# Peptides against a protein of PDB entry 8PQO: the designs that were tried, part 40

Target 1, 252 residues: chain A of PDB entry 8PQO
Amino acid sequence: VLLKEYRVILPVSVDEYQVGQLYSVAEASKNETGGGEGVEVLVNEPYEKDGEKGQYTHKIYHLQSKVPTFVRMLAPEGALNIHEKAWNAYPYCRTVITNEYMKEDFLIKIETWHKPDLGTQENVHKLEPEAWKHVEAVYIDIADRSQVLSKDYKAEEDPAKFKSIKTGRGPLGPNWKQELVNQKDCPYMCAYKLVTVKFKWWGLQNKVENFIHKQERRLFTNFHRQLFCWLDKWVDLTMDDIRRMEEETKRQ

## One batch from the design tools (peptide; aimed at target 1 T98 I110)

Design b1_p20_8_s1 (made by RFdiffusion4, then SolubleMPNN; from b1_p20_8, 9 letters changed)
Fold by OpenDDE base, seed 5:
Structure b1_p20_8_s1 (fold): chain B 252 residues (1-252), chain A 20 residues (1-20)
Amino acid sequence: as target 1 above (252 residues)
Amino acid sequence: GMMELYFSIANLTVNNYLKY
């Protein structure tokens, strides 16, 4: 099991982020081929647990169409079915990913707290001390080009070049986080994303777990660079606007 | 969320496994 807490600091408020995240997910999904294919929604309902109120979703991702034919033919039963259970109670979110074939030998859990700070809180997810001591905190700086793979880099998605016309935020220089503290007119937040990866197959555990973390970090970095650079597209939208956009997308 | 899962799954394909 490998745990890392990714801390993504953004020059947006927690409330703004709720809109921006949903918009950016939708926008990014449009750019991906095959998005939504093979997705089965089993459950989508409100939940209440331990004072936490939100929306619970259970989805199955059928990967049969995403792999080569020979892989599909040779894959064990259930190996290409991924289950995603998500508890969305913004500003808290939890996602649990499992596989029918691997059962308890495979787990990806992503727990996120969105806080109006600069990533300074320790153990925001309230892990036991023994567990917390094994968590690596990883800071993602969306302005740091060196954290972006060359193949992922887009100038139009570079926070170091972008300036929001609507808000005046950006571009983000090397010391943007320190400067932000002194700018009371600019909101900020941190997404604390605790990622738990378990791949309990002997000989592959460390390799696969590290690989998954590498991909998650890459995803978080690229996504939040996009989110910020798309600020002018979503900052004036309301949650009702987002809901309407989602409904319109479902009808197409 | 879907984006996180999609990205992870896409990188866990046989082709990606063979690179490592």
Scores: peptide ipSAE 0.034, ipTM 0.704, DockQ to the pose 0.209
OpenDDE base, seeds 1, 2, 3, 4: peptide ipSAE 0.039, 0.033, 0.030, 0.033; ipTM 0.716, 0.704, 0.657, 0.718; seeds 1, 4 fail the geometry check

Design b1_p20_8_s2 (made by RFdiffusion4, then SolubleMPNN; from b1_p20_8, 10 letters changed)
Fold by OpenDDE base, seed 5:
Order: structure tokens, then sequence, then C-alpha cells
Structure b1_p20_8_s2 (fold): chain B 252 residues (1-252), chain A 20 residues (1-20)
């Protein structure tokens, strides 16, 4: 098991981020070929547990069409079915990913708290002290080009070049986080993303777990760079606007 | 073969997770 807490600091409020995240997800999904193909939604309902209220979703990702034919032919039964259970109680979110074939030997869990701070809280997910000792804190700086793979880099998605016309935020210089503390008119938040990866196959555990974390970090970095650089597209939208956009997308 | 499959699973899963 490998645990890392990714801390993504953004010059947006927790309330703004709720809209921006949903918009950016929708926009990023339009750019991906084959978006909803092979996705089965089993459950989509409100839940209440231990004072947490939100939306629960259970999806199955059928990957049979997403893998090469030879992989599909050799894959054991259930190996290409991924279950995603998500509890969205913004500002708290939890996603649990499992595989039918691997059962208890495979787990990806992503737990996110969105807090109005600069990533300074320790153990925001309230792990036991012994478990917390094994968590690596990883800071993602959306302005740091060195954290972006050359193949992923786009100038239009570079926070160090972007300036929001609507808000005046950006560009983000090397010391943008320190400067933000002194700017009372600029909101900020941190997404604390605790990622738990379990891959219990002898000889491959560390390699696969580290690979998954590398992919998660890459995804979080690119996504939040996009989210910030798209600020002018979503900052004036309401949650009702987002819901309407989602409904329109489902009808297409 | 199994490792490549799980790399693919990881990529697909990570991309879709951000949709929430």
Amino acid sequence: as target 1 above (252 residues)
Amino acid sequence: GKMELYKLIANITVTNYLKY
C-alpha cells in the first residue's frame, strides 16, 4: 500500500472551485474521444451517513473496447471491469476504485478535502497517527512548468502566462503563493487529495503503485492548470448553469 | 501483459475520477 497526500493550491475560493471543477471536467471530457462509451451507471442517488450528505454514484467502466484485441482475448473474466464508487459531499469527496478480477488485491481510493487555506493543515483526513506517518505530502504547484511533461504542456494552459480578464488573477509567478497571502482580495484554497493505492501482486506491488501515483499526480497537475486557465469561462457560471450544461451534454 | 493492463486501467480510471 502506498499513500500520498497531494496538496493543490489554487487562487480560487472553495465555492468558486465547485463550479470550476465541474466545468473543467465537462470541458476536458469533450476533448476526449470515446467519453461515455463503456460506462454503466448502476447507482446515482443522494446519501446521508454520519452527518455527511451528498451524492453517491456507482459506475462500472467496461474497458473491453478500450484495450487492444490481444489484451481483450487474454484478459481473465472481470479483469476489464472497473468499479468506481464515489461519495460527493462537496467540499468533501471520496472515490473508491476496484476491479472484479483483482478483488481485494487492487484498490485506488481518493479522498479530497477542499479547504480555504494554503495547504498548511496536517492530517486533514484524520488518519490514525501510525497511518499518517506513512503518508508522503506532495505539493503540486500549478505555476511550475518543471512539474509538467513536455507532451502535456500547452501555452494556453500555462498559469505563468495566463491572466484572467474577469478577475485580474494571474499570471502566477514563482512566488505567487507567498504573494497571495498579502492580497486580501484574492481568494485561495487547497485541495487535499489523499490517494491510497493498493496492488497486492508479488514482485509488481511497488512498481504498479508508484506508476498509479505518477499518473494521478500528472492528472491533478494538468487538470488544475486547465481549471485556472479557464477561469474566465466558468467564474460567472452558477451551479444551475452547470447542471443545465450537464443535461444538454447528456442529450447529445 | 498484466502490468500493461493495469497501467491502462490506471490511466482510464484517473481520467474519469476527475469527472466528479
Scores: peptide ipSAE 0.051, ipTM 0.744, DockQ to the pose 0.065
OpenDDE base, seeds 1, 2, 3, 4: peptide ipSAE 0.030, 0.038, 0.040, 0.053; ipTM 0.651, 0.718, 0.727, 0.741; seeds 2, 3, 4 fail the geometry check

Design b1_p20_8_s3 (made by RFdiffusion4, then SolubleMPNN; from b1_p20_8, 13 letters changed)
Fold by OpenDDE base, seed 1:
Structure b1_p20_8_s3 (fold): chain B 252 residues (1-252), chain A 20 residues (1-20)
Amino acid sequence: as target 1 above (252 residues)
Amino acid sequence: MKMELYRLIANLVITNYLKY
């Protein structure tokens, strides 16, 4: 098991981020080959547990159409079915990813707190001290081009070049986080993403767990760069606008 | 991006299964 806490600082409020996240997820999904093909939504309902209230979703990603024929033919039963269970009680979210074939030997858990700070809180997920001492804190800087793979880089998604017309935010220079503290009119937040990866397979555990963390870091970096650079597209939207867009997308 | 990760995970699982 490998745990890392990714801290993503953004020049947006916690309330703005809720809209921006949903918009950016929807937009990113449209850009993926095949869109929603192979995604089955089993459950989408309100939940209440231990004082936490939110939306529960259970999705299956059927990867049979997304892999080469030879992979599909050699894949054991259930290996190409990924289950995603998500509890969205914003500003807290939890996602649990499992695979039918690997069962208890595979887990990705992503727990996120969205806080109106600069990533300075320690153990925001309230882990036991013994567990917390083994968590690496990883800061993601959305303005740092060196954290972006050349193949993922787009100039229109570069926070160091983008300036929001609607809000005046950006471009983000090398010291943008330090300057943000002095800008009373610019909101800020941190997404604290505790990622737990378990891959229990003889001789491959560390390799696969580290690989998954590398992919998650890449995903979080690119996604939040997009979210910021798309600010003018979503900042004036309401949660009701987002819900309407989601309903329209489900009908297509 | 999420689908890419899931595809990579699936490929890793299948590739490792074939080694045993």
Scores: peptide ipSAE 0.027, ipTM 0.633, DockQ to the pose 0.687
OpenDDE base, seeds 2, 3, 4, 5: peptide ipSAE 0.027, 0.041, 0.030, 0.028; ipTM 0.629, 0.692, 0.680, 0.640; seeds 3, 4, 5 fail the geometry check

Design b1_p20_8_s4 (made by RFdiffusion4, then SolubleMPNN; from b1_p20_8, 13 letters changed)
Fold by OpenDDE base, seed 4:
Structure b1_p20_8_s4 (fold): chain B 252 residues (1-252), chain A 20 residues (1-20)
Amino acid sequence: as target 1 above (252 residues)
Amino acid sequence: MKMELYKLIANLTINNYLKF
């Protein structure tokens, strides 16, 4: 098992982020070829547990059409079915990813707190001290180009170049986080993303767990760069606007 | 083979934020 807490600081409020996240997810999904193909929604319902209120979803991603033919032919039954269970109680979210074939030998868990701070809280997910001491804190700086793979880099998604016309935020210079503290009119938040990866196959555990973390970090970096650079597209949207956009997308 | 599959899984994690 490998745990890392990714801390993504953004020059947006927690409330703004809720809109921006939903917008950016929808936009990113449109840009991916076959975004809805092979997704089965088993459950989508409100939940309430221990004072946490939110939306519970259970989805299956059928990857048979997304892998090469030889992989599909060699894959055991259920190996290409990925289950995603999500509890969305913004500003808290939990996602659990499992595989039918690997069962308990495979887990990706992503737990996110969105806090109105600069990533300074320790153990925001309230892990036991023994578990917390093994968590690596990883800061993602959306303005740091060195954290972006060359193949993922787009100039229009570079926070160091982008300036929001609607809000005046950006471009984000090398010291933008320090400067933000002195800018009374600019909100900020941190997304604390605790990622737990378990892959119990002998000889491959560390390799696969590290690989998954590398991909998650890449995803979080690119996603939040997009979210910020798309600020002018979503900052004036309401949650009702987002819901309407989602409903329109489902009908297509 | 496995690496490509897990890369795809990682890319799907953003979909958990969709309300529907």
Scores: peptide ipSAE 0.031, ipTM 0.694, DockQ to the pose 0.054
OpenDDE base, seeds 1, 2, 3, 5: peptide ipSAE 0.024, 0.028, 0.029, 0.030; ipTM 0.618, 0.674, 0.687, 0.696; seeds 3, 5 fail the geometry check

## One batch from the design tools (peptide; aimed at target 1 I108 H114 L219)

Design b1_p21_1 (made by RFdiffusion4)
Pose (drawn by RFdiffusion4):
Structure b1_p21_1 (pose): chain A 252 residues (1-252), chain P 21 residues (1-21)
Amino acid sequence: as target 1 above (252 residues)
Amino acid sequence: SRRPSDYLFYGLLVFNLLFLY
């Protein structure tokens, strides 16, 4: 099983990231016809354990209505049921994604620490030493065009071409992280996203784990580029504003 | 959380692998 820590250094604060990430998930999913239908909340409760106080949820995403009929008929029982178990104690969160048919043999776990630093901490997740020694640290720079697939590139989602009206932050150049250390004002943070991918069937552990990690890097990059370029849309929101927008979206 | 398309992507990946093997 392969583990990688993706470090996403951002010119926002940890407080700002919480609101921005919630807004961005909802906004990026605003054009998807077929969003919200088929989402099932099995469990939604508070939890507390040794310093980590938060909210636990168990959700199921039924994909039967979103795939062709033949896919629904051919799919082994439960293969189209995606389970997500989430522990949200921001600035820490853990999510575990499984498939009902694959049980625990297909698993994607993301454990994230959101810290007010420039991604300089080592083993921020406090792994056992030997296990930590086998974790590749992968840095994601949202200003670096070379880290974006050309088919994914959108000028309107390019931090190198965006300046915030409300904050004046951006555009981001190759030295933006250096200018953060030499700066006393603009906030910054790093999301330490430790990703574990497990695929235990058919001897395809390596191929699937690698494919998933490449896709996770692409998604983390594109998502956080979008997040920064949308700074004017969400930077003035509070958590109460986010919860209100959630309830609003709940009516339908 | 993720976009619904992300879950769709994982589901289709698992489906394709089950179909092939």

Design b1_p21_1_s1 (made by RFdiffusion4, then SolubleMPNN; from b1_p21_1, 12 letters changed)
Fold by OpenDDE base, seed 1:
Structure b1_p21_1_s1 (fold): chain B 252 residues (1-252), chain A 21 residues (1-21)
Amino acid sequence: as target 1 above (252 residues)
Amino acid sequence: GRTTQYYLDIGKLIFDLLLKY
């Protein structure tokens, strides 16, 4: 098991991020191959448990049509079905990813707190001290081009070049976080993303767990660069707008 | 047409990334 806490600082408010995240997920999904194809929504309902209140979703990703024929032919039953269970009690979110074949031997858990700070809180997810000491804190700087793979880089998604017309935010220079502290009119937040990866296969555990974390970091970096650079597209939207868009999509 | 869902599809994003790169 490998745990890392990714801390993503953004020049947006916690309330703004709620809209921006939903918009950016939808937009990013459109830009990827397959869109919503192969996704089955089993459950989408409100929940209330242990003082946590939000929306629960259970989705199955059927990957049979997304992999080469030889992979499909060699894959054991259930190996190409990925389950995603998500609890969205924003500003707290939890996502659990499992596989039918590997069962308890595979887990990706992503727990996120969105806080109106600059990533200064320690153990925001309230782990036991013994567990917390094994968590690596990783700061993601969306303005740092060196954290972006060349193949992922797009000039239109570069926070160091982007200027929001609607909000006046950006571009983000090398010292943007330090300067943000002195800009009382600019909101800021940190997404504390505790990622737990388990891959129980003798001889491959560390390799696969590290690989998944590498991909998670890559995803979080690119996604939040997009989220910021798309600010003018979503900043005027409301949660009601998002819900309406969702309902319209469901009818298509 | 292509179905786009306005959910927290973190899993989809991860797997799309893995399949693409």
Scores: peptide ipSAE 0.037, ipTM 0.716, DockQ to the pose 0.097
OpenDDE base, seeds 2, 3, 4, 5: peptide ipSAE 0.030, 0.024, 0.031, 0.032; ipTM 0.708, 0.653, 0.698, 0.715; seeds 2, 4 fail the geometry check

Design b1_p21_1_s2 (made by RFdiffusion4, then SolubleMPNN; from b1_p21_1, 11 letters changed)
Fold by OpenDDE base, seed 3:
Structure b1_p21_1_s2 (fold): chain B 252 residues (1-252), chain A 21 residues (1-21)
Amino acid sequence: as target 1 above (252 residues)
Amino acid sequence: GHTTQYYLDLGLLVFELLKKY
C-alpha cells in the first residue's frame, strides 16, 4: 500500500472551485476520443450518511472496446471491468476504484478535502497516527512547467502565461503562492487529495503502485492547470448553470 | 472526476507489466 497526499493550491475560492471543477471535468471529457463510450452508470442517487450529504455514483468502465484485440483476448474474465464508486459531498469527495478480476488485491482510493487555506493543514483526513506517518505530502504547483510532461504541455493551458480578463488573476509567476498571501482581493484554496493505492501482487506491488501515483499526479497537475486557465469560461457560472449544462449534454 | 484517457493508459500499462511476469 502506498499513500500520498497531493496538495494543489489554487487562486480560487472553495465555492468557485465547485463550479470550475464540474465545468472542467465536462470540458475535458468532451476532448477525449470516444467520450463516455463503455461507461455504464449503475447508480446515481443522493445519499446521507453521518451528516455527510451528497451524490453517490457507481460506474463501470468496460474497457473491452478500448484496448487492442490482443489485450482483450489475453485478459481474464473481469479484468477489463473497472468499478468506480464515488461519494460527492463537496467540499468533500471520495472515489474508490476497483477491478473485478483483482478483487481485494487492487484498490485506488482518492479522498479530497477542499479547504480555504494554502495547504498548511496536517492530516486533514484524520488518519491514525500510524497511518499518517507513512503518508508523503506532495505539493503540486500548477505554474511550474517542469512538473508537466512535454507531450502534455499546451501554451493555452499554461498558468504562467494566462491572465483572466474577468478576474484579473494571473499570470502565475514563480513566486505566485508567496505573493498571493499579500493579495487580499484574491481568494485561494487547497485541494487535499489523499491517494491510497494498493496493488497486492508479488513482485509488482511497488512498481505498479508508484506508477499509479505518477499517473494520478500527472492527472491532477494537468486538470488544475486547465481549470485555472479556463477561469473566464466558468467563473460567472452558477451551480444551477452547471446543472443545466449537464442536463443539456445528457440530452445530446 | 478523472478523465477516461488516464484510466485507459493505466490499464494498458498494468496489462503490459503483468505480461512480463
Scores: peptide ipSAE 0.054, ipTM 0.735, DockQ to the pose 0.591
OpenDDE base, seeds 1, 2, 4, 5: peptide ipSAE 0.037, 0.034, 0.040, 0.042; ipTM 0.741, 0.710, 0.732, 0.734; seeds 2, 4 fail the geometry check

Design b1_p21_1_s3 (made by RFdiffusion4, then SolubleMPNN; from b1_p21_1, 10 letters changed)
Fold by OpenDDE base, seed 5:
Structure b1_p21_1_s3 (fold): chain B 252 residues (1-252), chain A 21 residues (1-21)
Amino acid sequence: as target 1 above (252 residues)
Amino acid sequence: GRPFSYYLSLGLLIVNLLLKY
């Protein structure tokens, strides 16, 4: 099991991020997958537990059409079915990803707190001390080009070049986080993403767990660079606007 | 209203990214 807490600082408010995240997920999903092919929704309902209120979803990603034919032919039964259980109680979110074939031997858990700070809180997810000491805190700087793979880099998604017309935010220079403290009218937040990865196959555990974390970091970096650079596209949207966009995406 | 639609999720992005490599 490998745990890392990714801290993504953004020059947006927690309230703004709620809209921006939904918008950016929608756009990123269109760009990467072209839609929801192979997605089965088992559950989508409100939940309330221990004072937490939100939306619970259970989805299955059927990957049979997403993998090469030879992989599909060799894959054990259930190996290409990924289950996602998600609890969205913004500003808290939890996602659990499992696989039918691997069962208890595979887990990706992502727990996110969105806080109006600069990533300074320790153990925001309230882990036991013994567990917390094994968590690596990883700061993602969306303005740092060195954190972006060359193949992922797009100039139009570079926070160091982007200037928001609607908000005046950006471009983000090397010291943008320090400068935020002096900009009283610029909101900021941190997304604390605790990622737990378990891959319990002897000889492959560390390799796969590290690989998954590498991909998660890559995803979070690229996603939040997009989110910021798309600020002018979503900052004036309401939650109702987002809901309409989601429905339209579902129809395509 | 539901804050997340049926098909839009971070999980979809994660799954897709994992499949690219």
Scores: peptide ipSAE 0.203, ipTM 0.800, DockQ to the pose 0.097
OpenDDE base, seeds 1, 2, 3, 4: peptide ipSAE 0.168, 0.184, 0.077, 0.156; ipTM 0.791, 0.796, 0.736, 0.793; seeds 2, 4 fail the geometry check

Design b1_p21_1_s4 (made by RFdiffusion4, then SolubleMPNN; from b1_p21_1, 12 letters changed)
Fold by OpenDDE base, seed 3:
Structure b1_p21_1_s4 (fold): chain B 252 residues (1-252), chain A 21 residues (1-21)
Amino acid sequence: as target 1 above (252 residues)
Amino acid sequence: GHPFSYYLDLGMLVVDLLLKY
């Protein structure tokens, strides 16, 4: 098991981020080749548990059409079916990813708290001390180009170049986080993403767990760069506007 | 939902796993 807490600092408020996140997910979905092909939505309903209230979704990603023929032919039954269970109780979110073939031997869990701070809270997810001491805190700087793979880089998604017309935020220079503290009119937040990866196959555990973490970090970096650079597209949208957009995206 | 499906190369992960087992 490998745990890391990714802390993504953004020059937006927690309330703004709720809209921005949903918009950016919807927008990214439009850009996905093949759209929602191979995605089966089993459950999409409100939930309430222990004071946590939000939306629960259960999706299956059928990867048979997304992998090469030789992979499909060699894959054991269920190996290409990925289950995603997600609880969106913003500002708290949880996603659990499992695989039908690996069962208990495979888990990706992503738990996120969105807080109006600069990523200074320790153990925001309230882990036991023994578990917390094994968690690496990783700060993601969305303005740092060196954290972006060349193949992922787009100039229109570079926070170091973007200037929001609607809010005046950006561009984000090398010291933007330090400067943000002195900018009373600019809101800020941190997404604390605790990522738990379990891959219990002898000889592959460390390799796969580290690989998944690298991919998650890559995802978080790219996504939040997009989210910020799309600020002018979503900052004036309401939750109702977002819901309409999601429905339109679902039809594609 | 999680946007990992848009950015995570799950196909490559499966290939790597299948090549070792």
Scores: peptide ipSAE 0.025, ipTM 0.657, DockQ to the pose 0.428
OpenDDE base, seeds 1, 2, 4, 5: peptide ipSAE 0.037, 0.036, 0.031, 0.038; ipTM 0.735, 0.734, 0.644, 0.743; seeds 1, 2, 4, 5 fail the geometry check

Design b1_p21_2 (made by RFdiffusion4)
Pose (drawn by RFdiffusion4):
Structure b1_p21_2 (pose): chain A 252 residues (1-252), chain P 21 residues (1-21)
Amino acid sequence: as target 1 above (252 residues)
Amino acid sequence: DAITTEQMFRTAAIVLYYYYT
């Protein structure tokens, strides 16, 4: 099983990231026809354990209505049921994604620490030493065009071409992280996203784990580029504003 | 950190692809 820590250094505060990430998930999914239908909340409750106080959820995403009929007929029982178990104790969160048919043999776990630093901490997740020694640290720079697939590139989602009206932050150059250390004002943070991918069937552990990690890097990059370029849309929101928009979207 | 539609489809597709391969 392969583990990688993706470090996403951002010119926002940790407080700001919480609101921005919630807004961005909802906004990026605003054009998807077929969003919200098929989402099933099995469990939604508070939890507390040794310093980590938060909210636990168990949700199922039924894909039967979103795939062609033949895919629904051919799919082994439960293969189209995606389980997500989430522990949200921001600035820490853990999510575990499984498939009902694959049980625990196909697993994607993301454990994230959101810290007010420039991604300089080592083993921020406090792994056992030997296990930590086998974790590759991968840095995601949202200003670096070379880290974006050309088919994914969108000028309107390029931090190198965006300046915030409300904050004046951006555009981001190759020295933006350096100018953060030499700056006393603009906030910054790093999301330490430790990703574990497990695929135990058919001897395809390596191929699937690598494919998933490459896709996770691409998604983390594109998502956080979008998040920064949408700073004017969400930077003035509070958490109460986010919860209100959630209830609003709940009516339908 | 939450699952996207693309990740859901990819999860399902991987299982279906390798089950019949």

Design b1_p21_2_s1 (made by RFdiffusion4, then SolubleMPNN; from b1_p21_2, 12 letters changed)
Fold by OpenDDE base, seed 1:
Structure b1_p21_2_s1 (fold): chain B 252 residues (1-252), chain A 21 residues (1-21)
Amino acid sequence: as target 1 above (252 residues)
Amino acid sequence: SPITMEQALLIANLVLNYYFA
């Protein structure tokens, strides 16, 4: 098991991020080849548990159409079905990813707190001290081009070049986080993303767990660069606007 | 946060490669 806490600082408020995240997820999904194909929504309902209230979703990603025929024919039963269970009680979110074939030998858990700070809080997820001491804290800087792979880089999604017309935020210079503290009119937040990766196949645990973390870091970096650079597209939207957009997308 | 289809494929490929290795 490998745990890392990714801290993503953004020049947006916690309330703004709720809209921006939903918009950016929808937009990113449209840009993916075969977006939505093979995704089955089993459950989408409100939940209440231990004082936590939110929306619960259970999705299955069927990858059979996404792999070559020979792979599909040779793959064990359930190997190409990925389950995603998500509890969205914003500003707290939890996602659990499992695979039917791997069962308990595979787990990705992503727990996120969104806080109105600059990533300075320790153990926001309230782990036991013995567990917390094994968690690596990783800061993601959305303005740092060195954290972006060349194949992922787009100039229109570069926070160091983007300036929001609607809010005046950006571009983000090398010291933008330090400067943000002195800008009373610019909101800021941190997404504290505790990622737990478990892969229990003998001889491959460390390799696969580190690989998955590398992919998660890449995903978080690119996603939040997009979220910021799309600020003018979503900042004036309401949660009701987002809900309407989601309903319209489901009807297509 | 939802996983991308690319990420799902990467995970699936790792599982399949291990099984057939």
Scores: peptide ipSAE 0.033, ipTM 0.715, DockQ to the pose 0.736
OpenDDE base, seeds 2, 3, 4, 5: peptide ipSAE 0.033, 0.028, 0.029, 0.030; ipTM 0.714, 0.667, 0.669, 0.674

Design b1_p21_2_s2 (made by RFdiffusion4, then SolubleMPNN; from b1_p21_2, 12 letters changed)
Fold by OpenDDE base, seed 5:
Structure b1_p21_2_s2 (fold): chain B 252 residues (1-252), chain A 21 residues (1-21)
Amino acid sequence: as target 1 above (252 residues)
Amino acid sequence: SPITMEQALLIANLVLNYYFE
């Protein structure tokens, strides 16, 4: 098991992020090949548990059409089905990813707290001390080009070049995080994303777990660079606007 | 979704490479 807490600092408010995240997810998904093919939504309902109130979703990603034919023929039953269970109680979110075949031998859990700070809180997810001491805190700087793979880099999604016309935020220089403290009119937040990866296969645990974390970090980095650079597209949208957009997408 | 289909595929392919190929 490998745990890392990714801390993503953004020059947006927690309230703004709620809209921006939903918009950016929708926009990013349009740019992906295959779209929603192979995605089955089993459950999408409100939930309330232990004072946490939000939306629960259970999705299955059927990957049979996404792998070569010989893989499909050799794959055991359930091996190509990935389950995603998500509890969205913004500003808290939890996602659990499992595989039917691997059962308890495979787990990706992502727990996120969105806080109006600069990523200074320790153990925001309230882990036991023994567990917390094994968590690596990883700061993602969306303005740092060195954290972006060359193949992922797009100039139009570079926070170091982008300036929001509507808000005046950006471009983000090398010391943008420190400068936020002095900018009273610029909101900021941190997404604390605790990622737990479990891959129980002797001899391959560390390799696979580290690989998954590498992919998660890559995803978080690229996504939040997009979110910021798309600020002018979503900052004036309301949650009702987002809901309408989602409904329109379902009808396509 | 908190993960993209591409990411899911990458994870799945990795698992398949080690377990089934």
Scores: peptide ipSAE 0.033, ipTM 0.712, DockQ to the pose 0.609
OpenDDE base, seeds 1, 2, 3, 4: peptide ipSAE 0.030, 0.027, 0.027, 0.027; ipTM 0.692, 0.656, 0.654, 0.653

